# Designs tried in a protein design run: peptides against a protein of PDB entry 6B4E. Part 85

Target 1, 295 residues: chain A of PDB entry 6B4E
Amino acid sequence: TNFDKISKMFWHYKDKIAQIKQDIVLPIKKADVNVRNLLSRHKRKINPKFGQLTNSNQQLFKIQNELTQLINDTKGDSLAYHWILNFIAKAVVHQAETEVRVKPESALPLGKLTLYLLVQFPELQELFMARLVKKCPFVIGFTCEIDTEKGRQNMGWKRNNENKWEDNTSYDERMGGILSLFAIITRLQLPQEFITTTSHPFPIALSWHILARICNTPLNLITNTHFVILGSWWDAAAVQFLQAYGNQASKLLILIGEELTSRMAEKKYVGAARLRILLEAWQNNNMESFPEMSP

## One batch from the design tools (peptide; made by RFdiffusion4, then SolubleMPNN)

Design b2_p17_1_s2 (from b2_p17_1, 9 letters changed)
Fold by OpenDDE base, seed 1:
Structure b2_p17_1_s2 (fold): chain B 295 residues (1-295), chain A 17 residues (1-17)
Amino acid sequence: as target 1 above (295 residues)
Amino acid sequence: SSFDETLAELEEQYAKL
């Protein structure tokens, strides 16, 4: 694992967030009143759609079509189009932080919707990835120290209005929610309409990167959160990961589930204990996946 | 360690994929 490369990638996306603010978010405030009104209306229509997802593919397809239409309505103005995509990127990640954290299986419909939008609107890909890395750098296997304010900020820790850091449980849950979404996206097949014409924008190989990079992370930087997000990843993608890479996947799952947890045993991380339980379940031929969506 | 060796092997295999 080349950590310098990972760091460069991390900072690339941090810079991208700043660029988005300067080039998209701020300029739209000075845009024509008609454009601003359009975007305000669209924002209000789009925002509730993510919460309307269920375990139904029929409902998913309905929402996909509605969002597609709403996004297409903005294509006449490039700035408006990019603004709405950035809004969607933020909204999807926010949904992962709030809903997926408490109901991990909700990552599946959200991931399917997101993947569809990523393929349908390629400009969303960079916007979405930048938002993911900002909020949850674990998606690219980035880790830094959290003993400094800057380190905590880099790792996506939030402060409240009283300038207090969020509690560890809240942070762990948010990271788990975001990682669950990303893991789902990586393990989903492209929609049938795209499978022959488009490459997967965030393929299962990115899951490999997450696991391998975490395994290579200096042990002094490994926290409970690392194990929490690995557990979240496991629930979301382990079955499909094994299907994709076979014996190599098995080795990596053993590496994270047994070896990494053993190396950190002295810390008695709750997340590590959970990951070991997941490993044991797999070893007993009881690996579970999220339920498939209904028609 | 066995861990490091295994990880190195996996990375090598990944590079071949």
Scores: peptide ipSAE 0.084, ipTM 0.787, DockQ to the pose 0.953
Fold by OpenDDE base, seed 5:
Structure b2_p17_1_s2 (fold): chain B 295 residues (1-295), chain A 17 residues (1-17)
Amino acid sequence: as target 1 above (295 residues)
Amino acid sequence: SSFDETLAELEEQYAKL
């Protein structure tokens, strides 16, 4: 694992976030009143859509169509178009932080919606990835120390209005929620209308990178959060990961489930204990996946 | 493949531990 490359990727996306603020978010405040009114109305219509997802494909397709129309209404103005996509990127990640963290299986409909939008609107890809890396750098296998303020900020820790850090449980759950969404996206097939004409923007290979990079992370940087997000990934994607890479996938699952947990056994991380349970379930031919969506 | 290389690196690392 080339950690210098990972670090460069991390900072690239940090810079992208700053660029988005300067070139998209701030300029729209001075845009034509008609454009601002359009975006305000669209924001109000778009925001509830992510919470309206269910285990129904019919409901998913309805929401996909509604969002597609709303986004297409902005294409006449490049700034407006990029602004609405950036808003969507933020809203999707926020949904992962709030809903997926408490109901992991909700990542499936959210992931399907997100993947559709990423393919339908390619400009969303960089905006979404930048937001993911900012909020949960684990999605690219980046880890740094959290014994400094800057380190915590880099790893996506939040402070409240009283400048107090969030508690460990809240951080773990948020990271797990975001990682669940990303894991789902990586293991989903493209929608039928795109499968022959478009490459997957975030393929299952990115799941491989997450696991491998965490396994190669210096042990002194490994925390309970790493095991929590690995468990979240496992629930979301392990079955499909095994289908994709076969014996090579098995080796990597053993590395995280057995070897990494064993090396960190002295820490007695709760997340590590859960990951071992998942490994044991797999060894007993009882690996589970999220239920498929209804028609 | 890049995956085989990555796996080999992992295996080598863990073998040394």
Scores: peptide ipSAE 0.041, ipTM 0.731, DockQ to the pose 0.086
Fold by OpenDDE base, seed 3:
Structure b2_p17_1_s2 (fold): chain B 295 residues (1-295), chain A 17 residues (1-17)
Amino acid sequence: as target 1 above (295 residues)
Amino acid sequence: SSFDETLAELEEQYAKL
């Protein structure tokens, strides 16, 4: 694992966030009133759609079509188009932080929707990844110290209006929710209509990177959160990961589930205990995945 | 360590994928 490369990726996306603000968000505030009104209306229509997802593929397809139409309505103005995509990127991540954190299986329909949009609108990919890395740097296997204010900020910790850090449980759950979404995206197959025309924008190999990079992270930087997000990843993608990489996947699952947890045993992390339970369940041929969506 | 060796092996194999 090249940590310098990972760090460069992290800062690239941090810079991208700043660029998005400068080039997309701020300029639209000065745009023509008609454009602003259009975007405000579209925002109001788009925002509820993510919460309307269910375990139904029919409902998913309906929402996909509705969002596609709404996004296409903005293509006549490049700035408006990029603004609406950035809004969607933020909304999807927010849905992961709020809904997926409490109902991990909701990552499946959200992930399917997101993957569809990422393929249908390629400009969403960079916007979405930048938002993911900002909010949950674990998606690229980035870790830094959190004993400083800057370190906590880099790792996606939030402060409230009173400048108080969020509690550890809230942070862990948010990171777990975001990572669950990303893990799902990496393990999903492209929709049938795209399989022959495009490559997967965030393939299963990115899950490999997450696991491997965490395993290579200096032990003094490993926290309970690392194990929490590994557990979230496991629930979301372990079955499909094993299908993709076979014996090599097995070795990596053992590495995170047994070896990494053992190395950190003295810390008595609750997340590590859960990950061991997941490993044991797998060893007993009881590995579970999220249920498939209904037709 | 066995951990480091396993990880190195996995990284090598990943590079071949």
Scores: peptide ipSAE 0.088, ipTM 0.789, DockQ to the pose 0.938; fails the geometry check
Fold by OpenDDE base, seed 4:
Structure b2_p17_1_s2 (fold): chain B 295 residues (1-295), chain A 17 residues (1-17)
Amino acid sequence: as target 1 above (295 residues)
Amino acid sequence: SSFDETLAELEEQYAKL
């Protein structure tokens, strides 16, 4: 694992966030009143759509179509278009932080919607990845120390209005929610209409990167959060990961589930205990996946 | 690591799909 490369990627996306603010968010505040009004209306229509997802493909397709129309309405103005996409990127990640956090299986509908949008609107890809990396650096296998304020900020820790850091449980759950979404995206097949014309923007190989990079992370940087997000990934993608990579996937699952947890046993991380349970379930031929969506 | 090598191999295989 080339950690310098990962760090460069991390900072690239951090810089991208700053650029988005300067080039998209701030300019819209000074845009024509008609553009601002349009975007305000669209924002109000778009925002609830993510919460309207169910375990229904019919509902998914409805929402996909509605969002597609709303986004297309902005294409005549490049700035407006990019602003809407950035808003969507933020909203999707926010949904992962809130809903997926408490209901991991909701990652499947959200992931399907997101993947569709990423393919339908390629400009969303960089905006979305930048937001993901900002909120959850684990999606690219980035880890740094959290002994400093800057380190915590880099790892996506939030402060409340009183400048108090969020509690460990809240952080772990948020990271788990975001990673669940990303894991789902990596293991989903492209919609049928895109399979022959488009490459998957975030393929299953990115799940491999997450696991491998965590396994290669210095042990002194491994926290409970790493195990929590590995567990979240496992629930979201382990079945499909095994299907994709076979014996090599199996080796990597054993590495995270047995070897990494054993190396960190002295820490008694709750997340590690959960991951061991998942490993044992798999070894007993009881690996579970999220239920498929209804027609 | 052995896994980095495996990753490279798997990435190559994926690129061929």
Scores: peptide ipSAE 0.046, ipTM 0.776, DockQ to the pose 0.182

Design b2_p17_1_s3 (from b2_p17_1, 8 letters changed)
Fold by OpenDDE base, seed 3:
Parts: structure tokens; C-alpha cells; sequence
Structure b2_p17_1_s3 (fold): chain B 295 residues (1-295), chain A 17 residues (1-17)
């Protein structure tokens, strides 16, 4: 694991967030009133659609088509187009922080929708990844110390209006929700219409990087959150990960489930205990995946 | 190959044990 490379990637996306604010979000406030009105209307139509997802593919396709039309309506103005994509990136991550957090299996329809949009609108990819890294740097396997305010901020911790940090449970659940979404995206196949023309923007290899980089993280930086997000990843992608990499995947799952948890046993992390349960279930040939979506 | 690169990350972990 090249930690310098990971750090550079992390700061690249932090800079990207600043660039997005400067070059997309702020300029649109000074744009023509017609453009601002268009975007306001589209925002109101787009925002509820993510919550309208169900385990139905029919409903998914409907929402995909509706969003595609709404996004295409903005293509005549590059700034408007990038603004709406940035809005979508933020909305998707927000949905992961709220709905997926409490219902992990909802990551499947959300992930399918997101993957479709990422392929259909390639400019969404950098916007989405930047938002993911800002909110949950675990998606690229980045970890830093959280003993400082800056460290906590870098790791996506939030403060309330009273400048108080969120509680550990809230942070863990949010990170788990976001990571579940990303894990799902990495293990999904491209829609049939894109398989021959486009490469997967966030392939299963990125899941490998998450696990491997966490395994290589200094133990003094490992927290309960690491185990929580590993458990979230496991539920979302472990089955498909094993299918993709076979014996090597198995080794890596054992490394996180057995070896890493054992190294941190003295901490008695609840997330680690859950991960061990998942490992044991797998060892007993009882690895579960999210239910498939209905037609 | 991409697989070999990924495996190297895993191997590096073992070497540092």
C-alpha cells in the first residue's frame, strides 16, 4: 500500500470540493434568472426521487428515465449541467447517510440508479467521488488520526450548531451507510446497454483496495468505525467479491475477519464482534447477500 | 495485470506482520 498515493488522492478530492464550490456552486448564484429558475424546478423534482426507490426494477427504470430527462434538459448550459450533477451527487450521498444507514439493503436500488447515472453522465463520476471522499474517506482506504479537530474533519466527522461532535454511533452508522452504497456500486454489473461500450467506472477492484488499505493501516489508527464499515461492506459485497477474486478474496476476508479483529481484541469493539459473527457465518456456509430486486 | 497489483498490496501486508 502506497500511503503517499492515497494521501494525494484524498487531497485531490478535497481540492475538487473546493473547486466545485468556486467554479460551479457560487457562479450559478450569479447566473441568468431563467437558468436559476430552471435549476430550482429541477432540484425540486429530482430530490424526492431517491426516496421513491423500492426493491422493484420497474420502479427503478421509471426513475432512471425521469432523471435522465431532467438532466438532459440542462445540457444546453455547461454550468447548469454540472450544477445539477453536483446536486445529484450530494443527494445520493445524503440518501446513503439517512436511508441506507438504517436499511442497508436499500443500497441495492440506490446503487443501481447511481451506477446508471455515472455511466450515462460521465461528468458525474468526479463529482460523486469527491463527495464520497469528503463524507467517507474510507471509500479510498484513507485513514488519519482523529485526536485533533482537523483529523476528525478530514475523516468526515460532523459538528452540530453548538460545535459539538456527533456521537460515535451516529458517525459509525453514517460511514456504514455511505460505504454500503459504494460497495454495492463496485460489485454491480453494468447495465446490458453499456457493457460493450463502457468500462465500469468504479469496479470491484476498488473494494479490494478498501480492504487491503485498511489491513495495512497502522493499528493505532484503527477504530470501531473501521470494523463497522467492513461489516457494512461485507453485507453489501462479500459474496460478489468472492466470486470475482476467489481464493485471494478468501484470504483477504480472513485477514479482516479473523486477523485484524484478533489484533484489536483488547479494544472490545462492537463492530469487530459483528465482523467475527459474519466471518463465522461464512465459515459455516451461511454467507448472506441482499435480496435481489423484483422485476 | 490488475490482479497482480492488487495481490502485491496483500503481500505487503504479510511482509509487515
Amino acid sequence: as target 1 above (295 residues)
Amino acid sequence: SEFDKLLKELEEWYKNL
Scores: peptide ipSAE 0.376, ipTM 0.877, DockQ to the pose 0.152; fails the geometry check
Fold by OpenDDE base, seed 1:
Structure b2_p17_1_s3 (fold): chain B 295 residues (1-295), chain A 17 residues (1-17)
Amino acid sequence: as target 1 above (295 residues)
Amino acid sequence: SEFDKLLKELEEWYKNL
């Protein structure tokens, strides 16, 4: 693991967020009134779509088509197009922070929708990844100290209106929700219509990197959150990960589930305890995956 | 450590994919 490269990647996306603010978000505020009205209408139509997802592929395809049309309506204006994609990126991550957080299996339809949009609209990829890294740097295996204000900010901690940090449980759950979504995306196959023409934008290899980078993280930086997100990843992608990498995947799962948890046993992390339960379930041939979506 | 050895082996394996 090259931590310098990971750090550079992290800051690249932090800079990208700043660039998006300056070049996309702020300019729209002073754009032509017709453009602003268009985007306002589209925002209102797009926002509820993510909450309309169910375990139905039919419903998914409906929403995919509706969103595709709405996004295409903005392509006549590059700034408007990028603005709507950035809005979608933010909305998807927000859905992970709220809905997936409390119902992890909802990551599957959300992930399928997101992957479709990422392939259909390639410009969404950088916008989405930047938002993911800002909110949950675990998606690229980045970790820093959280004993400073800046460290906490870098790791995606939020403050409320009273300038108080969110509680540990809230942070853990949000990170888990976001990571669940990302994990799902990495293990999904491309829709059939794209398989021959497009490479997967966030392939299963990115899951490998998450696990390996966490294993290489200095132990003094490992927190309960690391184990929580590993557990979230496990529920979302462990089955498919084993299918992808076989025996080598098994070794890596043992590293996180047995060895890393053992190294941190003195901390008595609740997340680590849960991860051990997942490991034990796997050892007893009871590894579970999210249920497949209905037609 | 055995942990580090195994991790190194896995990383090397991945590089050769």
Scores: peptide ipSAE 0.503, ipTM 0.935, DockQ to the pose 0.971
Fold by OpenDDE base, seed 5:
Order: structure tokens, then sequence, then C-alpha cells
Structure b2_p17_1_s3 (fold): chain B 295 residues (1-295), chain A 17 residues (1-17)
């Protein structure tokens, strides 16, 4: 694990967030009134769509088509197009922070929708990744100290209106929700219409990096959150991860489930205890994945 | 290969045990 490379990647996306604000979000406020009105209407139509997802593929395809039409309406204006994609990136991550955190299996329809949009609209990829890294640096295996205000901010901690940090439980749940979504995306197959024309934008290899980089993280930086997000990842992707990498995947799962938890046993992290339960279930040939969606 | 690069990260962990 090259931590300098990871750090550079982290700051690249932090810079990208600043660039998005400067070059996309702020300029649109000075755009033609007709463009602003169009985007306002589209925003209102798009935002509810993510909450309308269910365990139905039919419903998913309906929403995919509706969003595709709405996005295509903006392609004639590059600024408007990038603005609507950035809005979608933010909305998807927000859905992970709110819905997926309390219902992890909802990551499956959300992930399918997101993957479709990422392939259909390639410009969404950098916008989405920047938002993910900002909100949940764990998606690229980045970790820093959280004993400083800047460190907490870098790791995606939020402050309320009274400038008080969110509690540990809220942070853990949000990180778990975002990581669940990302894990699902990495393990999904491309839609049939794209499988021969494009490569997967966020392939299963990115899941490998998350696990390996966490395993190589200095122990003094490992927190309960690391184990929480590993558990979230496990529920979302462990079955497919084993299918992809076989024996080497097995080794890495043992490293996180047995070895890393053992090294941190003195901390008595609740997230680590859950991860051990998941490991034991696997050892007893009872590893489960999210149920498939209905037709 | 990409897989070999990923394995290097795993191997580094084992080396530090």
Amino acid sequence: as target 1 above (295 residues)
Amino acid sequence: SEFDKLLKELEEWYKNL
C-alpha cells in the first residue's frame, strides 16, 4: 500500500470539489433565466426519484428512463449538463447517508441505478467519485487522525448549526451507508446493453483496495468506524468478492475478520464484534448476500 | 497484471506481521 499515492488521490478529489463549486455551481446562478428555470424544475423532478426505488427491477427501469430523459434535456448546454450531473451525484450520496444507513439492502436498487447513470453519462464518474471521497474517504482507503478539527473534517465528520460534531453513532452509520452503496456498485455487473462497449467504471478491484489499505493502516488510526464499514462492505459484497478472486479473496477476508479484529481486541469495538460474527457465519457456510430484486 | 498489483498490497500486509 502506497499511502502517499492515496493521500494525493484524496487531495485531488478535495480540489475537485472546490473546482466544481467554482466552475459549475456558482456560474449557473448567472446563467440565462430560462436555463435556471429549467434546472430548477428538473431538480424538483429528479430529487424524489431516488426515494421511489423499491426491490422491483420494473420500477428501477422506469426511473432510469425518466432520469435519462431529464438529463438529456440539458445536453445542449454544457454548464447545465454538468450542473445536473453534479446534483445527481450529491443526491445519490445523500440517499446513501439517509436511507441506506438504516436499510442497507436498499443499496442494491440505488447502486444499480447509479451504475447505469455512470455508464450512460461518463461525465458523472469524476463528479460522483469526488463527492464520495469528500463524504467518506474510506472508499479509497484513506485514513487520517481525528484528534484535530481538520482531521475530523477530512474524514467527513459533520458539525451542526451549533458547531458541535455529530456523535459517533451517527458518523458510523453514515459511513456505513455510503460504503454499502460503493461496495454494491463495485460488485454489480454492467447492464447487458453496455457489457460489450465499455469497461466497468468502478470495478471489484476497488473493493480489494479498500480492504487491503485498511489492513495496512497504522493500528493507532484504526477506529470502530473502520470495522463498521468493513461489516457494511461484507454484507454488500463479500459473496461476489469471493467469486471474483477466489482463494486470494478468502485470505483477505480472513485478514480483516480474524487477524485485524484480533489485533484490536483490547479496544472492544462493537463493529469488530459484528465483523467476527460475519466471519463465523462464513466459516459455517452461511454467508449471505442481499436478495435479488424482483422482475 | 492488475491482480498482481493488488496482491502486492496484500503481501505487504503479510510482510509486516
Scores: peptide ipSAE 0.377, ipTM 0.869, DockQ to the pose 0.151
Fold by OpenDDE base, seed 2:
Structure b2_p17_1_s3 (fold): chain B 295 residues (1-295), chain A 17 residues (1-17)
Amino acid sequence: as target 1 above (295 residues)
Amino acid sequence: SEFDKLLKELEEWYKNL
């Protein structure tokens, strides 16, 4: 693991967020009133779509088509197009923070929708990844100290209106929700219409990097959150990860589930205890995946 | 450590994919 490379990636996306604000969000405020009105209408139509997802593929396809049309309506203005994609990137991550955190299996339809949009609209990829890294640096295996205000901010901690940090449970759940979504995306196959025409934008290899980079993280930086997100990842992608990499995947799962948890046993992290339970279930041939969506 | 050895093995394997 090259931590310098990871750090460079992290700061690249932090800079990208600033660039998005400067080049997309702020300029649209000075755009023609007709463009601003169009985007306002589209925002109102797009927002509820993510909450309308169910375990139904039929419903998924309906929403995919509706969003595709709404996004295509903005392509006549490049600034408007990028603004709506940035809005979607933010909305998807927000959905992971709010819905997936309480219902992890909802990551599957959300992930399918997101992957479709990422392939259909390639400009969404950089916008989405930047938002993910800002909110949950774990998606690229980045970790820093949280003993400072800047460190906490870098790791995606929020402060309320009273300048108080969010509680550990809230942070853990948000990180778990976001990581679940990303894990699902990495293990999904491309939709049939794209398999022969494009490469997967966020392939299963990115899951490998998450696990390996966490394993290489200095132990003094490992927190309960690391184990929480590993557990979230496990539920979302472990089955498909084993299918992809076979024996080497197995070794890495043992490394996180047995060895890493053992090294941190003195901390008595609740997330680590859950990860051990997942490992034991696998050892007993009881590894489970999220149920497939209905037709 | 055995942990570190395994990590290095896995990293080397991945590079050869």
Scores: peptide ipSAE 0.503, ipTM 0.936, DockQ to the pose 0.899

Design b2_p17_1_s4 (from b2_p17_1, 11 letters changed)
Fold by OpenDDE base, seed 5:
Structure b2_p17_1_s4 (fold): chain B 295 residues (1-295), chain A 17 residues (1-17)
Amino acid sequence: as target 1 above (295 residues)
Amino acid sequence: SEFDKLLEELEKEYASL
């Protein structure tokens, strides 16, 4: 693993976030009143859609169609189009931070919706990835120290209005929620209508990168959060990961489940204990995945 | 370490995929 390259990628997306603010978010405030009104109405219609997802494919397709129409209404104005996509990127990540963190299986319908939108609207890909990396740098296997304010900020820690850092449990759960969503996206097949015309924008190889990069991370930087997100990833994608890479996948699962947890045993991380349980379940031929969605 | 060797092997295997 080349950590210099990972750092460069991390900072690329940090710069992208700044660019989005300057080139998309701020300019729209000065745009024509008709454009601002359009976007305001669309924002109000789009925002509740993510919470309307269920385990139903029928409901998913309905929401996909509604969002597609709403986004297409903005294509006549490039700035408006990019603004609405950036809003969607933020909303999807927010849904992962709030709903997926408490109900991991909700990542499946959210991931299907997101993957559809990423393929249907390619300009969403960079906007979404930038937001993911900002909120959860684990999605690219980036880790830094958290003993400084800047380090915590880089790792996606947030402060409240009283300038107090969020508690460890809240941080762990948010990271787990975001990582669950990303893991699901990487292991989903493209919708049938796109398989022959488009490559997967965030393929299962990105899951490999996450696991391998965490295994190569200096042990002094490994925290409970790393094990929490590995457990979240496991629930979301381990079955499909094994299907994709076979014996190579098995080796990597053993590395994270057995070797990495053993190296960190003295820390007695709760996340590591859970990951051990997941490993043992697999060893007993009882690896589970999220249930498939209903019609 | 054995762990580091295994990681190196996995990286090589992945590169061949």
Scores: peptide ipSAE 0.023, ipTM 0.660, DockQ to the pose 0.865
Fold by OpenDDE base, seed 1:
Structure b2_p17_1_s4 (fold): chain B 295 residues (1-295), chain A 17 residues (1-17)
Amino acid sequence: as target 1 above (295 residues)
Amino acid sequence: SEFDKLLEELEKEYASL
């Protein structure tokens, strides 16, 4: 694992967030009143749609079509178009932080919707990835120390209005929710209409990167959160990961489930204990996946 | 360790990943 490369990627996306603020978010505040009104209306229509997702493909397709129309309405103004995509990127990640956090299986419909939008609107890809990396650096296998305020901030820790850090459980669950979404996206097939015309924007290989990079992370930087997000990834993508890479996938699952947990056994991380249970379930031919969506 | 060997093997096999 080239950690310098990973660090460069991390900072690239951090810079992208700053650029988005400067070039997209701030300029819209001074844009024409008609543009601002349009975006305000669209924001209000778009925002509730992510919470309207269910285990129904019919509902998914309805929401996809509605969002497509709303986004297309902004294409006549490049700044407005990029603003609405950035809003969507933020909203999707926020949904992962809140809903997927408490109901991991909700990552499946959210992931399907997100993947559709990422393919339909390619400009969303960089906006979305930047938001993901800012909120959950684990999506690219980035880890740094959290002994400093800057380190915690880099790893996506939040402070409340009183400048108090969020509790460990809240952070772990939030990271798990975001990673579940990303894991789902990586293991989903492209919608049928895109399979022959486009490549997958965030393919299953990115799941490989996450696992391998975490395995190669210096042990002194490994925390309970690492195991929590690995468990979240496992629930979301392990079955499909095994289908994609076969025996090589098995080796990597054993590395995270057995070897990494064993090396960190002294810490008695709750997340590690859960991951070991998932490994054991797999070894007993009882690996579970999220249920498929209804027609 | 076996862990280190496995990691090394995986890195060699999937250097392009």
Scores: peptide ipSAE 0.024, ipTM 0.664, DockQ to the pose 0.719; fails the geometry check
Fold by OpenDDE base, seed 4:
Structure b2_p17_1_s4 (fold): chain B 295 residues (1-295), chain A 17 residues (1-17)
Amino acid sequence: as target 1 above (295 residues)
Amino acid sequence: SEFDKLLEELEKEYASL
């Protein structure tokens, strides 16, 4: 693992967030009133769609079509188009932070929707990845110290209106929710209409990177959160990961489930205990995946 | 350690990823 490369990638996306604010978010505030009104209407229509997802492919396709139409309505104005995509990127991540954190299986329909949009609207990819990295650096296997304010900020910790840091449980759950979504995206197949013409924007290899990079992370930087997100990843993608990489996947799962947890045993992390349970379930031929969506 | 060795092996095998 080249941590310098990972760090550069992290800061690239941090810079991208700043650029998005300067080049997309701020300029639209000064745009023509008709454009602003259009975007306001579209925002109101788009935002509820993510919460309307169910374990139904029929409902998914309906929402995909509705969102596609709404996004296409903005393509005549590049700034408006990028603004709406940035809004979608933020909304998807927000849905992961709120809904997926409490109902991990909801990552599946959300991930399917997101993957569709990422392929249908390629400009969403950088916007979405930037938002993911900002909110949950674990998606690229980035970890830094959290002993400083800046370190906590870099790792996606939030403060409330009273400048109080969020509690550890809230942070862990948010990170788990976001990572669940990303893990799902990496293990999903492209929709049939794209499979022959488009490469997967966030392929399962990115799951490999997450696991390997965490394993290579200095142990003094490993926290309960690392184990929580590994558990979230496991629930979301372990079955498909094994299918993709076979014996090599198995080795890596043993590394995170047995060896990494053992090395950190003295910390008695709750997340590590859960990960061991997942490992044991797998060893007993009882590895579970999220239920498939209904027609 | 076994961990470090295995990790190194995996990194070599999937360096292109």
Scores: peptide ipSAE 0.022, ipTM 0.665, DockQ to the pose 0.735
Fold by OpenDDE base, seed 2:
Formats: sequence, C-alpha cells, structure tokens
Structure b2_p17_1_s4 (fold): chain B 295 residues (1-295), chain A 17 residues (1-17)
Amino acid sequence: as target 1 above (295 residues)
Amino acid sequence: SEFDKLLEELEKEYASL
C-alpha cells in the first residue's frame, strides 16, 4: 500500500469540495431569478425521491425515470446541471448517514439508484466521490490521527453548535452507513442496458483497496470505527467479493476477520467482536447477504 | 510477521488480476 498516493487522493477530493463551492454553489446564487426558481422547484421534487425507495424494483425504476427527467430538464444550462448533480450527491450521502445507518439493507435500493445515476450522468462521479471522501475517508482507505482537532475534521467528525464533538457511537454509525452504500455500489452489476457500452465507475476492486489499506494501516491509528465499517462492508459485499476474487478474497477476509482482530484484542473493541462473529459465521458456511429486491 | 507476509502476497496477487 502506497500511503502517499492515498493521501494525495484524499487531499485531491478535499480540494474538489472547495472547488465545487467556488465554481458551482456560489455562482448559482448570482444567477438570474428564473434559474434559481427552477433549481428550487427541482430540489423540492428530487429530495423526497431517495426516501421513497423500497425493496421494489418497480418503485426503483419509477424513481430512476423521474430523476432522469428532472436532471435532463437542467442540461440547457451547464451551471444549473452541475448544481443539481452536486445536490444529488449530497442528498445520497445524507440518506446513507440517516436511513442506511439505521436500516443497512436500504443500501441496496439506494445503491442501485445511485449507480444508475452515476452511469447516466458521468459528471456526477467526481461530485459524488468528493462528497464521500469528505464525509467518510474510509471509502478510499484513508486514516489519520484523531487526537487533534484537524485530524478529527479530516476523518469526518462533526461538531455541534456548542463546538462539542459528536459521540463515538454516532460517528461509528454514520461511517458505517456511508461505507455500506459505497460497498453496495462496488459490488453491483451495471444495469443490462449499460453492460456493453460502459465500464463500472466504482468497481469491486475499490472494495479490495479499502480492506487492504486498512490492514496496512499502522495499528496505533486503528480504532473501533475501523472494525465497525469493516463489519458494515462485510454485510454489504462479502458474498459478492468472494464470488469476484475467490481464494484471494478469502485470504483478505481472514486478514481482517482473524488477524487484524487478534492483533487488536487488547483494546476489546465492540466492532472487532462483531467482525469476529461474522468471520465465524462464514467459517460455518452461514455467510449472509442482503435480501434481493422484489420485482 | 505472518500477517505482513500475507499482505505482501495479496498485493502481488491483486496486481495480477
């Protein structure tokens, strides 16, 4: 693992967030009233759609079509188009922080929707990845110290209005929710209409990077959160990961489930205990995946 | 360590995929 490259990638996306604010968000505030009104209406129509997802493919396809139309309506104005895509990127990540956090299986319909949009609107890819890395650096296997204010900020910790850090449980759950969504996206196949014409924008290899980079992280930087997000990843993608890489996947699952947990046993992390349970379930041929969506 | 050796092997295997 080349940690210098990972750090460069992390800061690239941090800079991208600043660029988005400067080049997309701020300029639209100075746009004509008609454009601002259009975007306000579209925002109000788009925002509820993510919460309307169910375990139904029919409902998914309906929402895909509705969002596609709403986004296409903005293509006549490049700034408006990019603003809507940035809004969608933020909304999807927010849905992961809130709904997926409490109902992990909801990552599947959300991931399918997101993957569709990422392929249909390629400009969404950089906007979405930048938002993911800002909120949850674990998606690229980045870790830094959290004993400083800047370190905590870089790792996506929030402060409330009283300048108090969020509690550890809240942080762990948010990171788990975001990571679940990303893991699902990496393990999904492209929709049939895109398989022959488009490469997967966030393929299963990115899951490999997450696991390997965490395993190579200095042990003094490993926290309970690392094990929580590994558990979230496991629930979301372990079955499909094994299907993709076979014996190589098995070795990596053993590294995180057995070796990494054993090395950190003295810390008695709750997340590590859960990951050990997942490993044991797999060893007993009881590995589970999220249920498939209904027609 | 055995852990480090396994990580190195996995990196090599990944590069071959």
Scores: peptide ipSAE 0.022, ipTM 0.661, DockQ to the pose 0.875

